# Peptides against a protein of PDB entry 2AUS, part 4

Target 1, 323 residues: chain A of PDB entry 2AUS
Amino acid sequence: ADIKREVIVKDDKAETNPKWGFPPDKRPIELHIQYGVINLDKPPGPTSHEVVAWIKRILNLEKAGHGGTLDPKVSGVLPVALERATRVVQALLPAGKEYVALMHLHGDVPEDKIRAVMKEFEGEIIQRPPLRSAVKRRLRTRKVYYIEILEIDGRDVLFRVGVEAGTYIRSLIHHIGLALGVGAHMAELRRTRSGPFKEDETLVTLHDLVDYYHFWKEDGIEEYIRKAIQPMEKAVEHLPKIWIKDSAVAAVAHGANLTVPGIVKLNAGIKKGDLVAIMTLKDELVALGKAMMSTQEMIERSKGIAVDVEKVFMPRDWYPKLW

## One batch from the design tools (peptide; made by RFdiffusion4, then SolubleMPNN)

Design b1_p8_3_s2 (from b1_p8_3, 5 letters changed)
Fold by OpenDDE base, seed 1:
Structure b1_p8_3_s2 (fold): chain B 323 residues (1-323), chain A 8 residues (1-8)
Amino acid sequence: as target 1 above (323 residues)
Amino acid sequence: MKLREHTF
């Protein structure tokens, strides 16, 4: 989400009908929930799956899914996609993560040495997935984007770390401890970011969700539950976007591939094979798909398949069939 | 030191 992507306009005359669709800010509360994502503050203790099951019970939902597993003992940012938005989590699984971790050292180490060694773990690291992970236990490279030491108190090191998806902070801390020569373990861990979801005003607890649902159902006050649920479009803010003509929306909503003539504007730097979000001119998520062309090819070509549509989100009836 | 003692 922090990557500023240039927007290239291909059709500067393309208008949108304000009567078609349901922009994220104009969804009735029931529809907002159907296309919602909660920025949950996951408590320590329960599994991510148990927490999703609780949200489904609290909000009386048929389905929900999470944007990347937090271990039972780990707290913090867990995006939970609701109902018709449930499959938007596929955009969040590959997204970068940030954590704050407390590392406990098993011996005394000079602060200057701690700082020097931890800086060497920025960049590419080799990890083996833990036994409990559903991931194949092969050695793999992962990126550590940054390490920020927040506090050092004797053997306790508090640090912020930005990482590639599926980096294991417990394994990172173990390797830091080995490099320091004393050993270390992860004492505490909180996730502070999952792609576009952060510790901000949108972060809510399970308790908040109980209260906000009660205020809506018993008192008729929808404001709190509306604010507690983000539009599904939030879950794709970190993806490159392609905005399409109103005349192309219904076809894509029916599962047709996006063709080049349907493109109004697009982000720079799209490569063939990238996951892209197909948007309306009102910033509604139509679908996720695989780019079949680069940004440059989508500009220069007059025809062809621009995006192979993998997952439709928009209902088929929000926009008229104009074919 | 605990994560709960810090405002993030």
Scores: peptide ipSAE 0.015, ipTM 0.604, DockQ to the pose 0.036
Fold by OpenDDE base, seed 2:
Structure b1_p8_3_s2 (fold): chain B 323 residues (1-323), chain A 8 residues (1-8)
Amino acid sequence: as target 1 above (323 residues)
Amino acid sequence: MKLREHTF
């Protein structure tokens, strides 16, 4: 999510009609909820699915989905996409994750040795998924981006860890314990980040959602529930983006593939096969799709399919048909 | 040591 991407402008004269669409910050409250994502502080105890079911009951929703499973005992950042935004979770599944973990060692180890060995686990690690995971039990490589030791108290090691999606912290701690020669287990775990979602002012509890929904429904105060729900565009902040002409929006919203003439601006570094967000000039999410061209090919070519559209989010009527 | 004693 911290990847700064350059924006390359193809058409510096492209304008957008202010009467068309619903920009993220200008949605009526009902529409904001329909296209919303909650940065939930998941409590320890319930499953991620139970928590999603509770959010649906609290907010009177038909559909919701989470941006990546947390184990029952694990707390912290769980993005929950609402209603028409539910499928935006596909953008969050591949996103990097950060955790704070408490590791308990099964023997005494000098602090200098703990620090040295944990630093060796930065980079590529080989993992076998746990028996209880929905993922096929094949050996796979995963990246550990960083390990920061926060505190060491005898056999207890508190650390921050940034990891590639689908890295099992429990398995990492097990391997660290083996490398230390004494063994170890995960005592506690909190997720502090999931792509663009982190511990910040947008983090809300299930209790906050109950209260904020009550203030809206009983008192007519929408401010709290509006702040508690992020626009779905937040869930694609970390993706490479392609911004399109107003004349291309309705076609893409009908499920047409994006062609090169529709592109106004795009991020640098898009490769063939990348997941990309198709945006309006008002930063509204139209669709997610697979890049069929690199950034360079999208600049140099005058025609062809730039993006294979996999999932439309925008309604078909927000922009007029201009074809 | 408990994770809850640290405000992250």
Scores: peptide ipSAE 0.017, ipTM 0.615, DockQ to the pose 0.036
Fold by OpenDDE base, seed 5:
Structure b1_p8_3_s2 (fold): chain B 323 residues (1-323), chain A 8 residues (1-8)
Amino acid sequence: as target 1 above (323 residues)
Amino acid sequence: MKLREHTF
């Protein structure tokens, strides 16, 4: 999510009509909820699916989905996409994750050896998915982005770890324990980040959601529930973006593929096959799609399909048909 | 050491 992507402008004269669309900051509360994502502090105990079912009951919702499973005993950042935004979770599933973990060692190890060995687990690691994973149990490479030791207390090691999606921290700790020669297990785990969602002022509990929904429905105070729900556009901040002309928005909202003439600006470094977010000039999410061209091809070409549109989010009526 | 003492 922290990858700074350069923005290449293709049309510097492209303007947007302020009367069209609903920018993320200007949605009526009901529409904000329909296109919302909660940065939930998942409690330890329930499954991620049970928590999603509770949110649906608390907020009186028909649909919701989570941005990546947390085990029952694991707490922390669980993005929950609401209603019309439910499918934005496909952008969050492949996103990097951060955890704080408590590792318990099964023997005494000098601190210097703990620090040295844990640093060797930065970079590429080989993992086997656990028995309960829906993923085929093939050995696979995963990237550990960073390991930060926070505290060492005898046999207890508290550390922060940034990882590629589908890295198993329990398996990482098991391998660290083997490398230390004493063995280890995961005592505690919290997820502190899921792509653009982190532990910040947007993190809310299930209790907060009960209270904030009550303040809205019984007292007419929408401020709290509005702040507790992020716009769906938050869930795509980590993706490469393509911004389109107002004249192209309605076509894409109807499920048409994005063609090169519709592009106003785009991120650098898009490759063919990348998941990209198609945005309006007001930073509204129109659709997710697969890049059919690189950034360079989208700049150099005057025509062709730039993005194969896989999932539309924007309603068809927010922008006029200009064809 | 408890994770909860370091994350609230």
Scores: peptide ipSAE 0.016, ipTM 0.624, DockQ to the pose 0.038
Fold by OpenDDE base, seed 3:
Structure b1_p8_3_s2 (fold): chain B 323 residues (1-323), chain A 8 residues (1-8)
Amino acid sequence: as target 1 above (323 residues)
Amino acid sequence: MKLREHTF
């Protein structure tokens, strides 16, 4: 999520009409909720599905979805996409995750050996999915981006870990325990990041959502509920982006593939097959799709399908049909 | 150890 991508401008004369669309910062409160994502502090105990069902009841919503399952006992960052934004969670599934974990060792190990062995688990690791996973139990490689030991107290090791999507921290701790020669298990786990969502000022509890919805509905104060809900565009910050002409927006909003002439600017380093976000010049999310060209091909070519549009988010009426 | 005391 922290990867800064260069922006290449293809059409420096492209203008946008300020009367078209609804930029993330200018949405009326009802529309902001319809295109919202909550950075939820999931409590330990409930399932991710139970928490989504509670948010739907609290906020009087028809639809919501979460950006990647946390086990019942696991707390912390659970992005919950609302209503028309519900399917933006597909952008968060492949995103990196960070956790703080408490590992309990089954024997005494010198601190220097703990530090040395845990450092060797940075990089590529081989994992077997747990029995309870709907995923076929094939061995798979996953990347550990970093391990930071926060505290060592005898047999208890508190550490921060950044990982590739679908890395099992329980399995990592088991393998660390085997490498230490004493064995280990996961005592506690909290997710501190899910792509662009972090433990920051945007992190809210279920209690906060109850109070903030009450302040809006009973007292007419929308400020708190507005701040508690992020625009759906937050959920795609980590993706490579393609910004399109106003004349291309309505076609893409109708489910047409993005063609090369519609591109105004794009991120560097897009590869064929990448998940990309199609944006307006006002940073509104139009659609998610699969890149059919590299960044270089999108610059050099005058025609062709640049993006195969998989999921439209923008309503069909926010921009006029200019075809 | 409570995880909240080390994530501020």
Scores: peptide ipSAE 0.009, ipTM 0.607, DockQ to the pose 0.037

Design b1_p8_3_s3 (from b1_p8_3, 6 letters changed)
Fold by OpenDDE base, seed 2:
Structure b1_p8_3_s3 (fold): chain B 323 residues (1-323), chain A 8 residues (1-8)
Amino acid sequence: as target 1 above (323 residues)
Amino acid sequence: MVLKEHTF
């Protein structure tokens, strides 16, 4: 999510009409909620699905979805996409995750050996999904981006870990314990990051949502519920982006594929097959799609399908049909 | 020394 992507401009004269669309942070409160994502602090105890069902009841919503399952006992960052934004979770599922974990060792190990062995687990690891996972139990490689030991107290090891999506921290701790020769188990786990969502001022509890919804509905105070809900565009910050002409927006919003003439600017390093976000010049999310060209092909070609549009988010009427 | 880019 911290990958800075260069922006290549194809059309430096492209303007946008300020009367069209609804930019992030300028949406009426009802529309902001319809296109919202909550950075939820999931409590320990409930399932991620129960928490989503509670949010739907609290906020009187028809639909919501989460950006990646946390186990019942696991707390912390759970992105919950609301209503018309519900399917933006597909952008968050493949995103990296950070955790703080407490590992309990089943025997005494010198700290120098703990530090040395845990450093060897940075990089590519082989995992088998747990029996309780909905994922087929095939061996798979996963990347551990980093391991930072925060504290060692005898047999208890507190550490921060950044991982590829679908890395099982419980299985990582089990393998570390085997490599140490004493065995280990996961005592505690908190998720501190899910792609662009982290522990910051946007992190809210279920209790905060109850209070903030009450302040809006009973007192007419929108400020708190507005701050508690992020625009859906937050959920695509980590994706490569393609910004399009105002004249192309309504076609893409109707489910047409993006063609090369519609592109104003784009991120560097897009490959064929990448998940990309199609944006307006006002940074509104139009759609998610699959890149059918590289960045270089999108620069050099005058025509052709640049993006196969998989999921439209923008309403069909926010921009006029200009064809 | 592989510079593991800690790029999250």
Scores: peptide ipSAE 0.056, ipTM 0.603, DockQ to the pose 0.014
Fold by OpenDDE base, seed 4:
Parts: structure tokens; C-alpha cells; sequence
Structure b1_p8_3_s3 (fold): chain B 323 residues (1-323), chain A 8 residues (1-8)
């Protein structure tokens, strides 16, 4: 998810009108909320759905959605997309995840052996989805991007793990325990990252949201609630991007497919079939769509459908219709 | 806690 994608400029003369749109940092508070994503610190205990329902009540929202289920007992980073941003969660579901896990070993193992065996679980692992998943229980490969052992205290192993979406840390720990020969179980799990959302200054609790909403509604203080809500554009930072001309924005906002002439700049390495974010030159999210061309084809071709637009986010009126 | 920005 942190792969720095090169930006290829196709039209170096393309300008943007500063009067059009609402850049992420220039949204009025109500509009910021309508296009917001909360980096929620989910408490242990409630389901991700209960937490979303609470956020809707706290912030007086009609709709919200979460960027990937955390089990009731699992705490930490739960992106919650608000109102008009609700469907941006589709970009977060396939995103990489990081966890801090406490593994409890069922026997004594030398630290050097723990370190050696856990390092062997970096890379490709074979997992079977748990019984509770709606996913067909086929064996599947998943990537473990890294394992960082934080602490070893006898039988307790605290570690950070970066993983491909839908890697089950409980199953990973079970297999590590088997490889160690003593067995193991997951004692604790916290999600520390979900794509672009991490444990940083943007992480907020349900309590923070109650207080910040109160400060806004009762005291007129917008600052806290504004900081507690990230722009929806945050939820697509990990996606390959295509930046479009001001003249193309309204068409895409109406649900028209992006054609090659509308492209100003784009990320390198887009493949046909990739989920891409269509952005304005002010880094506003217009739509998500499926790339119908590679980056190279989008550079070389003068015409054709570059992106099949699947989900529009931008209102139709933020940019003028220039056609 | 040094947040090593791990790239994934």
C-alpha cells in the first residue's frame, strides 16, 4: 500500500480553476462531514457494525460504513466512511492491514528459535478461511509483508505484522505455534493499520467523537470535529490515481466513463482491471473505477475509455459542464 | 515506540 507510484504527466499545460470544486482542506464543516472518513479506534467488545451504528447516532448521520470488519474482541484502526463517502470503504476492503498481536505459546521455546521460525512466516503463507467467514473454505495463499517481533517475555510474544487483506492472524499464530512444536494461541489482537489509516494523530475514540460533536453543536467550536474527520480522499491514497482536466470532471461526476483525452497525469503501473481513483487537479476524489487500459496505453492512445466508472462520489455541480 | 514506517 505504501508503494510510491511515479506520476506521469501527460498534459503539463493543464490548469485548474481555483473557484471550482471543494478541495479536501476547503470544505465547510457540514460538507467535510458528508465526505468524511473517521479513523476510529474501535474498542474491544462491540462489533464493527454496532460501532458504525453508534457513530451514526453520535454524529446524527443517515449512513456510514466501515473499511473492513474487526472481530468484537479486536481493537484499533477501523475506518468509518460517512454519508456520501460511505461507499469509499470498497477501496479499503482490499487494502493491506497491520496488526499488533500477542501470541501465547503453550510451551517454553528458546528466543532464537522463536525469532527464526517467525521469520519463515514472512512472505507467502497458505491459509484456510475460518468457519465464520462467508468465503468458500478453499486453501488460499496470502502475503505476510513483514513480521516485527516487539517483545518476547517467556511464552508471550508481542509482534507487529503487515499482511495482505483477508490474512487471518489467529490462523497465522496457530501455524507458528505448530512450527515451534509447542502450539500457540492469539491472546490479544489490535489492528494498527488499514491501508492509509494508521495509529497517528487522526486516530479518535467514540468518546472523542461525542465530545467533539458537542463542542461543535453547543459551543460552535468546529476545530475538533473537523480534525476528527479525514477527507474521503484519505481512503484512496493507496490506490493508483488518474488526475483529470477540469473539463472532464462534470462528465465523470455524471457517471460518464473517463476517456483518454480527459487525463492530465496518472500513476505509473496501472494495469487493466485495477481499481483506480479519478482525481481532480486539486486532489478531489471524483470517482472510483476499473482501469480499462494500462498506464502505457493511457499515455500512447489519443482516445478510448481509460476508466469504467463504477462509483461516483463528487456532486454533479462542483465543476461546470464544459460540453 | 519508534514507528518504523514499514512499507507494505
Amino acid sequence: as target 1 above (323 residues)
Amino acid sequence: MVLKEHTF
Scores: peptide ipSAE 0.049, ipTM 0.579, DockQ to the pose 0.025
Fold by OpenDDE base, seed 1:
Parts: sequence; structure tokens; C-alpha cells
Structure b1_p8_3_s3 (fold): chain B 323 residues (1-323), chain A 8 residues (1-8)
Amino acid sequence: as target 1 above (323 residues)
Amino acid sequence: MVLKEHTF
């Protein structure tokens, strides 16, 4: 999400009709909820599924889904996509994760040795998924992006860790403990980031959601519930984007593949096979799809399928059919 | 020195 991607313009004369669509900042409150994502502070204790079921009850919703499971005892950042946005969580599953972890060592180790050994775990690590994972138990590499030691108090090590999706912090701590020669276990864990979602002013509790929904329904005050829900476009900020002509939007919203003539601008560095977000010129999410061309091929070619459209989000009626 | 991708 912090990756600044260059924007290449193919059609600098392309205009957008302000009467078409619903930009993320201008959605009526009911429509904002239908296309929303909550940056939830998950409490310790409940499962991620129980918390999603509570949000559905609190906000009177038919559908919701989460952007990656937190274990019952793990707190912190849980993106919860609402209603028509529910499937946007697919963009968050492959996204990097940050945690703050408390590691307890099973013996005394000099602080200099703790720091030296933990630094060796930055980079590629080999993990086996735990028995409770729905993932096939094959040995796999995972990236540890960074380890930041926050505090060392005797046998307790508080650290921040950025990791590739599906890295198990419990397994990382176990291997650090083995490398230290004394063993270790994960005492506490909090998730502080899930792709574009972090601990910021958008982070809300279940209690906040109860109160903010009551302020809207009983008092007519929509401001709090509006701020507590992010637009679904937030959940795709980390993806490479392709912006399309108004004339292409309705076709893509009907599930047609994006062809090269529909492209107005795009991010640099798209490779064939990348997950991409198809956007309007008003930064509305139309669809997610698989890039069938590189950025360079999308610039050089006059025709062909640029994106295989896998999941449509935009309603079919927001833009007129212009074909 | 492989630039570790330290950024989300």
C-alpha cells in the first residue's frame, strides 16, 4: 500500500461525466455501507467469524467477510468488508501483514545475542503450516520483511514484524527460540497492519459500531457511522490500477473483459498474471481481474484483452451502456 | 545486497 506506483497516461483528453457513478466520497450513507469496509479492532477471545457475525447483527447486514483470519487470542486490525463489497477481501488475502508480538524465552540469553539472531530471521524463512490450517501442509518459503525489537526485559522480547501473507508468527518465534538454544513461545500477538489497513483514526471497536449505528438510527446523525466505514476502494489501494473510459465501464460492469482501447491511464510495472484493480476516472472500483498483458504491452498494443475480469463490484446501472 | 522490500 505504501508503494508509490508511477501513473502512465494513454489518453490525456479522456473526460468523465460527473452525473455517472458514485465516487467514494459522495455515496449516500446507505450506498456507502453497501460498498464499505470496516477497519475493525478485533478483541481477543472471539473468532474472526464470530466478530463478522456480530457486525452483521449490529449493522443489520445480510453479508460480510473478513480480510484474513486472526486467531481467537489475537487482537487488532481485521478488515471487514460489507454487503456488495464482501468479495473485496480477496484483494487483502495476499497482502502483507504487520504484528507486534511478545516472545517469551525459556532460558537466559544475552541481549546482544537476541538482537543478532533475530536480525538473521529477516528475509526468506522456511515454514510448515500448522495442523489446524486449511492449507495443504507443504514446506514453503515466506518473506519476513523486517523485525524491529521494541523492548527486551530479561526473557520477554517485544518486537514488531512485517511479513508476507500466510507467515505464522508462532512458528517464527519457535524457530528464533531454537536458534537462541533455549526455546521460546508466543505469549501475546496483535496485528497492527493488513495491507492498506493499519492502526490509525479509521480503527474502530465493536462498541464504537454499536454507538455509531444508534446515533444514525435513533438520532439521525450519520457522521460517525460514515467515518467508521471506509469505501471498498480502500481495500484495493495496494493493487496496481488501470483507469478506464466511461464508455468501457458498463461493459466491464456486465462482466466483459477489459480491452486495450478502454484504458485511459495505468500504473507502471504491471506484469502478466498480476491481480489488478479496474477503476473509473472518478476512482470508483469497477472490478478485480488478472492482467493478460504487461504495462508495456498495454501501451504498445492498439487491441487485445488487457484484463481478464474475475470479480465485478460496480452495479450495471451506474454508467450507461455506450456500445 | 538484495534490497529487502521493507515497504507494504
Scores: peptide ipSAE 0.047, ipTM 0.590, DockQ to the pose 0.014
Fold by OpenDDE base, seed 3:
Structure b1_p8_3_s3 (fold): chain B 323 residues (1-323), chain A 8 residues (1-8)
Amino acid sequence: as target 1 above (323 residues)
Amino acid sequence: MVLKEHTF
């Protein structure tokens, strides 16, 4: 999610009409909620589905979905996409995750050995998904991006870990414990990141949402609930982007595939088959789709289907039909 | 030693 993608400009003269669309920062509060994602601090205890059901009750919503299950005992960053944005969580499922974990060792190990062995778990690891996962229980490789030891207190090891989506920290800790020769278990786990969502000023509790919704509905103060909800565009920050002409927006919003002439600028390094975000020149999310061309092909070609549009988010009326 | 960028 922190990979800076170069932006290649294909049309440097392309302008956007400021009267069309609703930029993420300029949505009326009701529209902001309809296209929102909450960076929820999930409490320990409830399931991720129970928490989503509570948010729907608190905020009087018809639909919501979460950006990747946290176990009942696990706290921290749970992105919850609202209403029209509900399907944007599909962009977050493949996103990397960060956790802070407390590992308890079942024997005494010198600190230098703990540090050395944990560093060997950076990179590619082999895991089997736990029984309770929706994922087929096949052995699979997963990337550990980094392990940062925060504290070592005797047998207790507090560490930060960045991982590929669907890496199981409990299994990682079990394997670390085996490599140390003493065994280990996961005592505590908190998710500190899910793709672009972090522990920052946007992180809110269920209590915050109750209070902020009350301030809006009873006192007419929208500021708090507005800040508590991120625009759905936040949930696609980590994806490669393609920015399109105003004249292409309405067609894509109607479910038409993006053709090469509609492209104004795009990220470098798009490959055929990649999930991409189609954006307006005002950084509004139009749709998610599958790249049918590489970045290079989208630059070099004058025509053809650039993106197979899989999921439209933008309403059909935000931009005029210019065809 | 090429530091493989630990890019999240």
Scores: peptide ipSAE 0.059, ipTM 0.618, DockQ to the pose 0.014

Design b1_p8_3_s4 (from b1_p8_3, 3 letters changed)
Fold by OpenDDE base, seed 2:
Structure b1_p8_3_s4 (fold): chain B 323 residues (1-323), chain A 8 residues (1-8)
Amino acid sequence: as target 1 above (323 residues)
Amino acid sequence: MILRSHSF
């Protein structure tokens, strides 16, 4: 999510009609909820699936989905995509994660040795998914981006860790304990980040959602529930983006592939096979798709399929058919 | 140690 991507402009004269679409910050409250994502503070105890079922009951929703499972005992950042936005979670599944973990050592180890050994776990690690995971138990590499020791108190080690998606912190702690020679277990775990979602002013509890829904339905005050729900576009901030002409929007919203003539601007560094977000010139999410060209090919070519459209989000009627 | 919500 911290990757700054350059924006390359292909058509500097492309304008957008202000009467078409619904920009993220200008949606009526009902439409904002239909295209929303909650940055939920998941409590310890319930499963991620139970929490999603509670949100659906609280907000009277037909559909919702979460941006990556937290174990029952794990708290913190759980993005929950609502209604028409439910499938935007596919953008969050591959995103990096941050955690704060409490590791308990099964023996006494000098602090200098703890610090030295934990530093060796930055970079590539080999993991096998735990038995309880729905993921096939094949050995795989994962990246540990950083380990920051926050506190050491005897056998207790508090640390921050940034990891590639599907890194198991419980397994990391087990391997650190083996490398220290005394063994270790995960005492506590909190997720502090999931891609663009972090511990900030957008983080809300299940209790907040109950109160904010009540203020809207009983008191007519939409401000709190509006602030508690992020636009679905937040869930794609970390993806490479392609911005398209108004004349291309309705075709993509009907499930047509994006062709090169429809591109106005795009991020640098797109590779063939990358997951990309197709955006309007008003930063509305039209669709997610697979890049069929690199950024360079999308600049140099006059024709061809730029993006294979996998999932449409935008309604078909927000922009006129101009074909 | 206890991981307090919003302590980090």
Scores: peptide ipSAE 0.009, ipTM 0.632, DockQ to the pose 0.039
Fold by OpenDDE base, seed 4:
Structure b1_p8_3_s4 (fold): chain B 323 residues (1-323), chain A 8 residues (1-8)
Amino acid sequence: as target 1 above (323 residues)
Amino acid sequence: MILRSHSF
């Protein structure tokens, strides 16, 4: 998610009509909710599915989905995509995750040894998915991007860990405990990041959502519920982006594949097969799709299918048909 | 030690 992507401009003369579309910050509150993602502080206890069902009841929604399961006992960052944005969670499933974990050691270990051994778990690790996962129990490599020890108090080790999607922190802690020679278990776990969603001012509780919805419906105060819901575009910030001409938006919104002439600017380093976000020049999410070309091919070619459009988000009428 | 939300 922290990959700074260069923006390559292909058409520096491309303008956008300010009357077309609904930029993320200019959506009426009802439309903002329809295209929203909540950065939920999931409490410990409920399943991620129960929490999504509660949000649907609180906000009177027909549809919602979450950006990657947290176990019942795990708290913290759970992106919940609302209504028309529900399928944007597909962009969040493969995104990196950060956790703060409390590891309890089953014996006394010198702090220097704890630090040294935990540092060895940065990089590639071999994991077997737990029995409760829908994933085939094959050994697989996962990346640990970083381990930051926050506190060591005797046998309790508080640490931050950045990991590849589907890294199991419980299994990591078990292996650290084995490497330390005393064994260990996960006492507590909180997710502090899921791709672009982190612990920040956008993090809200279920109680906040109840109150903010009440303030809107009963008192006419939309400010709180507006701030509690992020635009769906937040959920794709970590993806490589392709920005398209106003004249291409309606076609893509109808489910047409993006062709090379429609591209105004794009991120560097797109590879064939990458999941990409197709954006308007006003940073509105049109669609998700699979890159059929590299960034270089999209620059060099005058024609062809640049993106196979897999999922449209934008309504068909936000931009005029210019064909 | 409870993982209190560190308000950053």
Scores: peptide ipSAE 0.010, ipTM 0.629, DockQ to the pose 0.039
Fold by OpenDDE base, seed 1:
Structure b1_p8_3_s4 (fold): chain B 323 residues (1-323), chain A 8 residues (1-8)
Amino acid sequence: as target 1 above (323 residues)
Amino acid sequence: MILRSHSF
């Protein structure tokens, strides 16, 4: 998510009409909620689905969805996309995750050996999904991006771990325990990151949401609930982006594929088959789609389908039909 | 050892 992608400008003369659309910072509170994502601090105990159902009740919402399941006992960062933004979670499901884990060893191991063995688990690991997962129990490779040991206290090892989506920390700890020769189990787990969502000033509890919704409805104070909800555009910050002309926005909002003439600027390093975010020149999310060309092909070609549009978010009426 | 929420 932290990879700064170069922006290549294809049309340096393209302007945007300030009267069209609703930029993320200029949405009325009701519209901001309709296109929002909460960075929820999920408590331990409830399922991710129960927490989503509570948010729907607290905020009086018809629809919501989460950016990747946390087990009942796991706390921390759970992105919850609201209403019209609900399907933006598809961008978060494949995103990297970070956790802080407490591993308990079943025997005494010298600290130097703990550090050496845990470092060997950085990189590619082979995992089998647990029996209770909705995922087919096939062996699969997963990437561990980093392991940072925070504290070692006898048999207790506190560590930070960055992982590819769908890496099982419980299984990682089990394999570390086997490699140490004493065995181990996961005592505690917290998710500290889900793609662009982390433990920061945007992290809110279920209690905060109750209070902030009350302040808005009873006291007319929208500031707190506005800050508690991120724009849906936050949920696509980690994706490669393509920015389009105002004249292309309504067509894409109607579900038309993005053609090369509609492109104003784009990120470097897009490959054919990549999930991309189609943005307005005001950084509004129009749609998600599959790149049908590389960045280089989108620069060099004068025509053709650049993006196969899979999911529209923008309403059809925010921009005028200019075709 | 409690997972202290890192208060930044």
Scores: peptide ipSAE 0.010, ipTM 0.634, DockQ to the pose 0.037
Fold by OpenDDE base, seed 5:
Structure b1_p8_3_s4 (fold): chain B 323 residues (1-323), chain A 8 residues (1-8)
Amino acid sequence: as target 1 above (323 residues)
Amino acid sequence: MILRSHSF
């Protein structure tokens, strides 16, 4: 999520009509909820599916989905996409994750040796998915982006770890314990980040959601529930973006592929096959799709399919048909 | 050591 992407402007004269669409900051509360994502602090105990079912009951929703399973005993950042935003979770599932973990060692190890060995686990690691995982039990490589030791107290090691999606921290701790020669287990685990969602002022509990929904429905106070729900565009902040002309928005909202003439600006470093977010000039999410060209090809070419549109989010009527 | 909710 921390990859800074340059913005390349292709059409510096492109303007947007202020009467068209609903920018993320200007949605009526009902529409904001329909296109919302909650940064939930998942408690330990319930499954990720149980907390999604509770959110649907609390907020009177038909649909919701989560940005990546947390085990019952694991707490912390669980993005929950609401209603029409539910499928935005496809952008969050492959996103990097951060955890804080408590590792308990089964023997005494000098602190310098703990630090040295844990540093060797940064980079590429080989893992086998656990039996309880829905993922096929094939050996696979995963990236550990960083390991930061926060505290060492005898046999207890508190550490922060940034990892590729679907890295098993329990398995990582087991392998660290083997490398230390004493063995280890995962005592506690909290997820502190899921792509663009982190522990910040947007993190809310299930109790907060009950209270904030009550304040809106019974007292007419919408400000709390409005702040508790992020716009769906938050869930794609980590993706490469392509911004399109107002004249292209309705076509893409009807499921047409994005062609090169519709592009106003785009991020650098897009490769063919990348997941990209198609945005309006008001930073509204139109669709997710697969890049069919690189950034360079989208700049140099005058025509062709730039993005194969996989999932439309924007309603068909927010922008006029200009074809 | 309780994982105090360290606001990171």
Scores: peptide ipSAE 0.015, ipTM 0.640, DockQ to the pose 0.038

